Peptides against a protein of PDB entry 4JHK. Designs and how they scored, part 39

Target 1, 212 residues: chain A of PDB entry 4JHK
Amino acid sequence: EDYKIQSFDLETQKLLKTALKDPGSVDLEKVSSVIVDQSLKDQVFSREAGRICYTIVQAEAKQTNGSVFRRNLLNRLQQEFKAREETRKRSTQEWVCLVSFICNIFDYLKVNNMPMVALVHPVYDCLFRLAQSDALKNEEEVDCLVLQLHRIGDQLEKMNVQLMDELFNLLRDGFLLQEDLSSMGRLLLLEILEFRAGGWKLSDTAQKYYYS

## One batch from the design tools (peptide)

Design b1_p24_1_s4 (made by RFdiffusion4, then SolubleMPNN; from b1_p24_1, 10 letters changed)
Fold by OpenDDE base, seed 5:
Structure b1_p24_1_s4 (fold): chain B 212 residues (1-212), chain A 24 residues (1-24)
Amino acid sequence: as target 1 above (212 residues)
Amino acid sequence: EEFPSYEELAKLSEEHLKKLKEEE
């Protein structure tokens, strides 16, 4: 299996490739830092990073039955999460990349084929932040929010339906009450509201209308 | 703003799904 790491320099690519195959031979803290740093800068890699992280975790587990990489990764994620408001203030792009990365880790990094319970609240916290009025007015943040809900919304709901209900109450209120939404933002909110209402799939009405 | 048609919503959803698939 190949991984999209062409955005890194050759030395870093070699490091990552080695981590994927022989994690015990590299500094896994450094590897985790490199992955997180790039994920904060590159939205495309942010998605790929989840898959890469999963592979490294699996490789280390098989090689040494260790979890050094996962520990370092989660520690770094915790640091970034704690600083999320400062990140958002500094760069919307980095903020949405952070959210995307956390969601991707939630999506790919499973424990016994189950989502990591420890990530449930952090993920919801990020999504709730994106659902605030000051974020909903930014199309980039709305796009991120809706994209993540398309990716992992059904999984998150299974973990905590009450939080999902609360989140979607905010989205509904934003859709109905907030006046400074962009036209695209409003469409995105409506789409995701309908998406969940349809069981995290295209609604029967929309499907019939569009595909008939 | 005009209320979007179901066709528009479906198209938007399809675009999201395509994006997700392409990112995999």
Scores: peptide ipSAE 0.019, ipTM 0.500, DockQ to the pose 0.017
Fold by OpenDDE base, seed 4:
Formats: sequence, structure tokens, C-alpha cells
Structure b1_p24_1_s4 (fold): chain B 212 residues (1-212), chain A 24 residues (1-24)
Amino acid sequence: as target 1 above (212 residues)
Amino acid sequence: EEFPSYEELAKLSEEHLKKLKEEE
């Protein structure tokens, strides 16, 4: 299986490839740090990062029955999550990358198509932050919010429908009442409202946009 | 709700890993 790791230098690429095949032979703490660092800089990589993380977790489990990588990964995620407001103030781009990464980890680290329950509330907290008025006025944050809801909204709702209802109440109010939304932001909010109302089913056009 | 503590995540991680292996 091919992984998109071309953005890394050759040494780091070798490290990641080795981690995927022989996780016991590398420093898995370093590997987790590299993946998180890059995921905070590149939103496109964040989805690939989720897949890579899943593969490493499985490989380590099979090889050594260990969980060093996942423990380090989750510890780093916790640290970044705690600092999320400071990250947002420093860089909107890094903030949306963080949200994207957390959502992708939620999506890929599954057992029998069930996510880790511990990640449900952190994911919702991120999405709720994006649904606040000061975030909704930023098109980049709205784009991130809508993208994640398209990818994992159905799963999140199954985990906690009450939180999803509360989230979409904020989105509805933003769409109807907030005056400083961009035209694209308003369209995105309308689309996601309709998407959920339609049972989280994508049109062919929307599927290409969010999953290509 | 805040992000779970490291200890809680570690416990849940081990449980998750166990289930993952049982799925094989």
C-alpha cells in the first residue's frame, strides 16, 4: 500500500516506512511527533496521517502486542487540544489543521467500525468552537467545520445525538442571524444543514469535493 | 467536556487495542 509522504525529507520518509513495516525497530515517540507536527502544518496530510497512524497501530499490535505509538500519539493530541485556543490565536491555519487531524484520528482509529469513545467529546468541542460567531465569520474555519461534518458527522451523531442537535442549532442560528458571514460561508452552512436533514447522504458532486 | 487524562486514554487505548486484535 502506498502512502503520501513525499512532503517529508528522505530520512523521515525512511523512518515512516520502517514504522509501517517494522514498528519495533524505530523510535515510535519520534514517529508520532513527526506525524503530529506535519499534520498541524498541512491539512491535506491530516487525512493521510490518520491512515498512517491506523496502520502503525495495527503493525505494532501484531508485532509486539504493544501500544507505544498510540499512547504517544494520544498524549500529543491531548497537549495540542489543551492549547487549541492559543493555537487559534496564533494561526487559523494551524488551528484548522489541528481540528482536521483530531477528526481524522477519530475516523481511522476504529474497532469494528466503532471509534474510540474517548475522542467523541474532544471532537465535538473542536466543532463547537468552530461554530461560535467569531469563528463562523472566518471562511477557512467554516470550510473546516463543514468538511469534518461531511466526513464524520454521521458517526458523531450516532455517538451523541444531543450534542449534534446543539451544534446544528448554533449553525442554524449562524446561518439565519449572523450578519458578517461571507457568501461562501453562508452557502456552506446551508449545505451542511441540508446534508444532515437529508440523512448525511452526499450527492455525487459533493462527494468529489469532500473526499477527493 | 475536556480531553480525557493521559491515564484514561492509556486505559482506553489498551482496551481498544485488545478489541482490535480480537477482530483478527
Scores: peptide ipSAE 0.085, ipTM 0.620, DockQ to the pose 0.104; fails the geometry check
Fold by OpenDDE base, seed 2:
Structure b1_p24_1_s4 (fold): chain B 212 residues (1-212), chain A 24 residues (1-24)
Amino acid sequence: as target 1 above (212 residues)
Amino acid sequence: EEFPSYEELAKLSEEHLKKLKEEE
């Protein structure tokens, strides 16, 4: 499987590949830290990191019945979530990467397509933050918001339709009432409003855009 | 709302892992 790890140097790539195949032979704490750190720097990777994490979790569980990687991953995720406002203030790029990563973890750490229920509210919290007026005026944050909703919006709605309704009320109000949206931001909001109204169904073209 | 505690996440994830093993 291609996990899009080309951004790493060869040594790190080897480490990650070994973790996937023989997790007991590597420092899984280091592996988790590398994945999280890179996810905060590279949004493309952060969108794919969930698959890597899921695979490593399974591999470790199967091989050693261990959970070192998962424990470290979740601990780090909790830390980053708690610091999300500071992260946003420091770097919009890191903030949107964090959101992307959390959403990706939500998307992939599943059992028989069952999402991790504990992540539902944290994910919504991130999306609601992106839906605030101060975030909607930033095209990068709007891009992130729309991307996540395209990827996991249908799943989130199934988990809590009330929160989704509230979220989209904010998006509608932003689209209609907020004056300092970029033209592209406004278009993206309109698109996602229509996307949900259409039942969260992507065209083949849209599928390629958001998932390739 | 706050991110769930590590203990809560760990417990939930352990349950998930058990289910995965059972489904193999």
Scores: peptide ipSAE 0.090, ipTM 0.631, DockQ to the pose 0.102
Fold by OpenDDE base, seed 1:
Structure b1_p24_1_s4 (fold): chain B 212 residues (1-212), chain A 24 residues (1-24)
Amino acid sequence: as target 1 above (212 residues)
Amino acid sequence: EEFPSYEELAKLSEEHLKKLKEEE
């Protein structure tokens, strides 16, 4: 499988590969730290890192019946989440990477093939932050928001339709009332409003745009 | 809201799993 590990040096690549095959033989805290660090710097990786994390979790469970990796991963995510406002002020890029990563973890780390309930509110908190006026004016943040809703919106709605309604009220108001949206941002908001209204179903063209 | 601790996440996940199994 392609886990986008080419962005790492050879030693790190070896570490990640070993974690996937023989997690008991590596420092899983270090592995989790490397994955989170890279996810905060590389948006493409942050969107794909959930698959890597899921695989490592499964590998460790099968090999040692352990959960060291997941524990360290979630602890680090908690730290980054707590500092999210400071991260946003420092770097919009790192902020959207963080959101992308958290959403990706929500998408891939499931319990009995169902989303983890405990991650629902943190994910919504991130999306609500992106839906604020100061964020909607930034095309990069709008792109992130819309991308996540395309990928996990239907799952999130099933978990809490009330929060989704509230979120989309903000998006509707932003689309209709906010004057300093970019042209692309406005188009993206319109598209996601229509996407939900249509039952979260993508066209073939949209599928390629958001998932390729 | 605050991001849940691992312990909280684990407990909630286990409870969720149990509920799913009971409903099946």
Scores: peptide ipSAE 0.034, ipTM 0.594, DockQ to the pose 0.211

Design b1_p24_2 (made by RFdiffusion4)
Fold by OpenDDE base, seed 1:
Structure b1_p24_2 (fold): chain B 212 residues (1-212), chain A 24 residues (1-24)
Amino acid sequence: as target 1 above (212 residues)
Amino acid sequence: KLPAPFAKNPTPPPSIAPPESLDF
């Protein structure tokens, strides 16, 4: 299985591979920190890191019935979430990586095959931040927002439909009323509005319109 | 036109890990 860890140095790759197979033999706090650090730097990795984290969580549970990795991961994630405004000010790229990572963790780290309730509001907070006027004018932030909604929007709506309605009210208003949207940003907002309206899927006609 | 359709992640297998208590 390819976990897309080629962006790490060889020593860290070895650490991660060991964590995936024999988590009890490594410092799982260090592993969690390494994953979070790289997820903030690499968009490709941040989008896939949930799968890596899931595998380590399952491996540790199977090996020792432990949850050291998950606890450390979520603690670090909480720290980064709390600092999200500073991160956004420093680097839009790091900010969208953080959002992507949080959403990916929400998608993969389930308890009893259900999303972690504790992550619902943090995920919405990130998406609402991306839906503010100052963020909607930035195509990179709009791309991130729309991407996450395609990936986890249906799951997130099931957790709190009221917040999802409020979020999409902002997106609709942005699409209709905000003047400084890029052409691509406006198209992305239209697509995601239609995507949700269609039950989190596109019709064949809409699919051709947006992607052909 | 959008460059490519967005895709969901594969659905992971059910978790066997215990619950975790957090307050973000």
Scores: peptide ipSAE 0.120, ipTM 0.796, DockQ to the pose 0.695
Fold by OpenDDE base, seed 4:
Structure b1_p24_2 (fold): chain B 212 residues (1-212), chain A 24 residues (1-24)
Amino acid sequence: as target 1 above (212 residues)
Amino acid sequence: KLPAPFAKNPTPPPSIAPPESLDF
């Protein structure tokens, strides 16, 4: 399997490749740290990091029945989550990368083939933050919000429909009432409102309207 | 118009990893 790790230097690429094949031979705390660090810097990588993390988790489980990597990963992720407002203030890019990474981890890392319950509220908290008026005026944050809802919205709703209803109330109000949305932001919000209303899919008519 | 439809991530195979008790 090919993994998108070309953004790392050659030494780090070798480290990651070794972790994917023989996780017991490397420092898995270091591996988790470099993955999180790069996920905050590189938007493309942040969307791919879930797959890499999944593979390392599976490799370690097969090799030792251990979970050192996952534990270190989630500990670091929790630290970044707690500091999310500082991250957002420093860099919108890093903030949306963080959200994307957390959502990808939710999507890929399962426990007994179910989403990790511990990640449900953190994911919703990120999405709720993106749904605030100060974030909705930023097209980059709206794009991130809508992207994650397309990817994992159906799974999140199954975990907590009440939170999803509350989130979409904010999105509806933003779409209808907020005056400083970009044209693209408004279009994205309308599309995701219809997407959920359609059972997390678009009709052929809606597909043509938004994407043709 | 939106540039392209949003796509879900590929569905990974079932996980065989042990449970994790860490909470946020």
Scores: peptide ipSAE 0.076, ipTM 0.776, DockQ to the pose 0.723
Fold by OpenDDE base, seed 3:
Structure b1_p24_2 (fold): chain B 212 residues (1-212), chain A 24 residues (1-24)
Amino acid sequence: as target 1 above (212 residues)
Amino acid sequence: KLPAPFAKNPTPPPSIAPPESLDF
């Protein structure tokens, strides 16, 4: 299987490829650190990172029934999550990359085909932070919020519908009441409101309105 | 006009990894 790791140097690419096939032969703490660091810099990679992490987790489980990689990965993710407000203050770009990464980990790291319950509240906490008025005025944060809801909103709702209702109440209020939204931000909020209302899909009419 | 439709991630295959105990 092909993985999009061309953004790394050749030595790191080799390390990642080895981890994917023979995780017992590499330093899995180093591998997890490299993946997290790059995911915080590149939102596009953060999506691929979820799939890469899943594959390494499965490979290690098959090889040794171990979980060294996943443990190191989640420990680092927890550290970044705890520092999320400082990250947001320092760099909006790093903040949205962090949110993207944690959402993709939620999406890919399943246990018996079910999401990890421990990630539900952290994911919601990130999305609720993006739904605050100070974040909704930033198009980059709105883009991130709406992107994640398109990717994992249906799964996340199944885990806690009450929190999803509360989140969308904030989004509706933002759309209706907040004056300093960008035109694109307002359009994105309207689209995601209709997307959820339609059962996490758009009608043909709505699809033409937003994308044609 | 939005530039392109949003896309979901591919659905991962079944996981054989054991449960993880973590509190964020």
Scores: peptide ipSAE 0.080, ipTM 0.780, DockQ to the pose 0.688
Fold by OpenDDE base, seed 2:
Structure b1_p24_2 (fold): chain B 212 residues (1-212), chain A 24 residues (1-24)
Amino acid sequence: as target 1 above (212 residues)
Amino acid sequence: KLPAPFAKNPTPPPSIAPPESLDF
């Protein structure tokens, strides 16, 4: 299977490849740190990292019945989450990468084939932050928000529909009332509003409108 | 116009990892 790790140096690529197949032979704390660090820098990787993490988790479980990687990963992720406001202030790019990564982890790291309950509120907190007026004016943040909702919105709603309703109320209000949205930002918000309203899918007509 | 539809992630295989306690 192809994993998007080309942004790493060759030595780190080797480390990651080994972790994917033989996790017991590497320092899984180091691996987790490397993955998180890169996920904060590279948007492409942050979107793919969940799959990599899942594979390592499953490989370790099969090999040793261990959970060292997942534990270290989630501990580091929690640290980054707690610092999210400072991250956002420092770098919009790192912030949206963090959100993308957290959402990707939520999507891939299932337990008993169910989402990790502990990640529900962190994910919503990130999405709610992106839905604030100061974030909605930034097209990069809107893009991130809409992307995550496309990817995990249906799953996240199943975990807490009330929070999803509240989130989309903010998005609707942003779309309707906020004056300093970009044209693309408005279009993205409209699309995602319609996407959810359609049961997390677009009609053929809507698909044509937004994407043709 | 949006450049391309937003893509879903692939569905992961069944999980065999045990539950983990977290305090986010």
Scores: peptide ipSAE 0.133, ipTM 0.802, DockQ to the pose 0.707

Design b1_p24_2_s1 (made by RFdiffusion4, then SolubleMPNN; from b1_p24_2, 10 letters changed)
Fold by OpenDDE base, seed 2:
Structure b1_p24_2_s1 (fold): chain B 212 residues (1-212), chain A 24 residues (1-24)
Amino acid sequence: as target 1 above (212 residues)
Amino acid sequence: KLKSPPKQSPEPPPSVAPPTPLDF
C-alpha cells in the first residue's frame, strides 16, 4: 500500500516506511512522535496518520506481539488532550488538528475490530468543546466539528447514543438561538443536523440543496 | 453552498492487536 508521507523529509520517510514493514527495527517512540507532530500541523495528514498508525500497530502485533507504538502514541495523545484548552487559546488551527487527529485515531485504531473505548470520552469531550457557543462562532471550529461527525459520527453514536443526543441538542440550540454564527457555519450545522436525522445519510434532495 | 459532503472513512480491516490498559 502507498502512504502519503511525501511531506516529510527523506530520512523521516525512510523511518516511517521501515516502521510500516519492520517496526521492531526502529525507535517506535520517535515514530509516534513524528506522526503526532505532523498531525498537529496538517489536518489533511491526520486522516492518513490514522491509517499509518493502524498499519504500524498491526505490524508490531504480528512481528513481536508488542504494543510499544500504540502505547507511545496514546500517551502523547493524552498529553495533547490534557493541554487542549491551552492549545485552543494559542492556535485554532492546532486545536482543530488535534481534534481531527484524535477522531482519526478513533476511526482507524480499532482493537478486536472495535473502537478503543478509552477514546470515546476524549472524542466526545473535543466535540462538545467545539459545540460550545464560543466555538460555534468560529467557522474553522464548525468545519472541524461537522467534518468529524461526518467521518465518525455513526461509529461514535454506537458507542454512546446518550452523549450524541446531548451533543446534537447543543448543535440545535446553536443553530436556532445563536446570533453570531457565520452563514456558512449555520449552513453546516443545519446540514449535519439533517445528516444525523437521516441516519447519517443525506437524501438526494438534501444533497442537491447543500452541495449543488 | 457547501463544496462537497465529507466522506465517511472506510472501515479498516479487523485488528489483531491486543488491548492496552491505557485509559485517558
Scores: peptide ipSAE 0.056, ipTM 0.733, DockQ to the pose 0.725
Fold by OpenDDE base, seed 1:
Structure b1_p24_2_s1 (fold): chain B 212 residues (1-212), chain A 24 residues (1-24)
Amino acid sequence: as target 1 above (212 residues)
Amino acid sequence: KLKSPPKQSPEPPPSVAPPTPLDF
């Protein structure tokens, strides 16, 4: 399996490759920190990071029945989550990277083939933050919100449909009532509203409308 | 018009990892 780790230096690439194959031979706290740090800088990597993390978790479980990596990863993730408002204030880019990473961890790090229940509320908290009026006016935040809902919205709804209904009420209100949305932001909100209404898929007609 | 539709991630393979007591 090929992993997109070219953004790291060669030493770190070697560390990651070793963690993927023989996690017991490396400092898994260091590995987790490196992955989180890069995920906060590069949204493309943050998507791949979920898959990388999953593979390391599986490798460690198979090798030692351990969970050192996952524990360290989640501890660091929790720290970043707690600091999310400061991150957002400092850099919208880092904030959307953080959200993307949390959502990817939710998507890939299953426990007993189910989403980690502990991540449900943190994910919703991030999405609700993106759905506030001060965030909806920022196209980058809307893009992130809509992207995550496309990727994991169906899974997340299964975990808590009430929160998803509340979230989409905010999105509908934003679409209809908020005046300072960009044209693209408004279009993205309309698309995701229709996407959910269609059972987390677009009809052929809608696909043509939005993407042709 | 939007550029391209976002893609859902494929379902990961079955997990063999134990549960974790860590909560957020």
Scores: peptide ipSAE 0.087, ipTM 0.816, DockQ to the pose 0.729
Fold by OpenDDE base, seed 3:
Structure b1_p24_2_s1 (fold): chain B 212 residues (1-212), chain A 24 residues (1-24)
Amino acid sequence: as target 1 above (212 residues)
Amino acid sequence: KLKSPPKQSPEPPPSVAPPTPLDF
């Protein structure tokens, strides 16, 4: 498969390609660090990173029945998650990249075709933070929130419907009551409210309204 | 008018790797 790694220098691209096919021949701690660092800078790569990580995890498991890469990856991710409020304060862009990356790891690193239960609450914590009034006024954070809910909302709801109900109560309140939303932010909230209400899909009429 | 609707991510094949303990 082809992976979107063009944002790296050629040496790092070679490292990643080697990790994908022969993980035992490279420093998997370094590989995990490089992936996390780039995921915090580039949201496009952050989306691709989940797939890359999955492939490396599977390759290592098949080669040695090892989990060195995943262990290093998740340890680093946990460190970034713990520091998320400081990250948000420093850079909204890095914060939304972090959320996107955590959501992609949730999406791609399955165990027996199921999400890792340990990631459920961390994902919800990120989404709830994006649903606070101070975040909803920032279009970049609303974009991230809505994007993740389109990608993994149905999966996440299956893991905990009560938390999803609580999250969407906040989004509904934000849409109805918060005055300092951008026009685009308000439209995105309306769309995602309707998206969930429709069973995580839009009707043809709604599709035309929002996207035509 | 919104941009093109976000695409839902395709689900990957089942993992052959064991779970990793986490305490987020």
Scores: peptide ipSAE 0.095, ipTM 0.819, DockQ to the pose 0.664
Fold by OpenDDE base, seed 4:
Structure b1_p24_2_s1 (fold): chain B 212 residues (1-212), chain A 24 residues (1-24)
Amino acid sequence: as target 1 above (212 residues)
Amino acid sequence: KLKSPPKQSPEPPPSVAPPTPLDF
């Protein structure tokens, strides 16, 4: 299985590969820190890091019935989440990577075979932040928002439909009323509005309209 | 025209990991 770890140096790649197979033989706190740090820098990795995290979590659970990795991972995520406004001010790229990573963790890590309830509000908070007027004017943030909603919107709605309705009210208002949206940003918002309205899928007609 | 839509991720297999008491 390819976990897309090419962005790491060879030593770190070896560390990650070992963690995936024999998590008890490595420092899982260090592994979690490395994954979070790289997820904040590399959007491709950020989007795929959930697969790595899931595999390590399962490997540790099977090996020792432990949860050291997941605990450290989620503690670090909580720290980054709390600092999200500072991250956004420092770097839009790091901010959208953070959002992507949190959404990816929500997507891949389960507790009792269910999405982690503790991540529902943090995910929504990130998406709501991206739905604010100051973020909607930034095409990179709109792209991130729409990307996450495409990937996990259906799952997230099942956790809290009221928050999803509120989020999409903001997106509709942004689409209709906000003057400083880019043409692409406006098109992305329209597409995601229609995507949800279609039951988190596009009709053949809509698919042709947006992507053909 | 938009770039190709991102694919929805497949449902992960069941987790065998114990619950984690976290509050964000």
Scores: peptide ipSAE 0.096, ipTM 0.816, DockQ to the pose 0.688; fails the geometry check

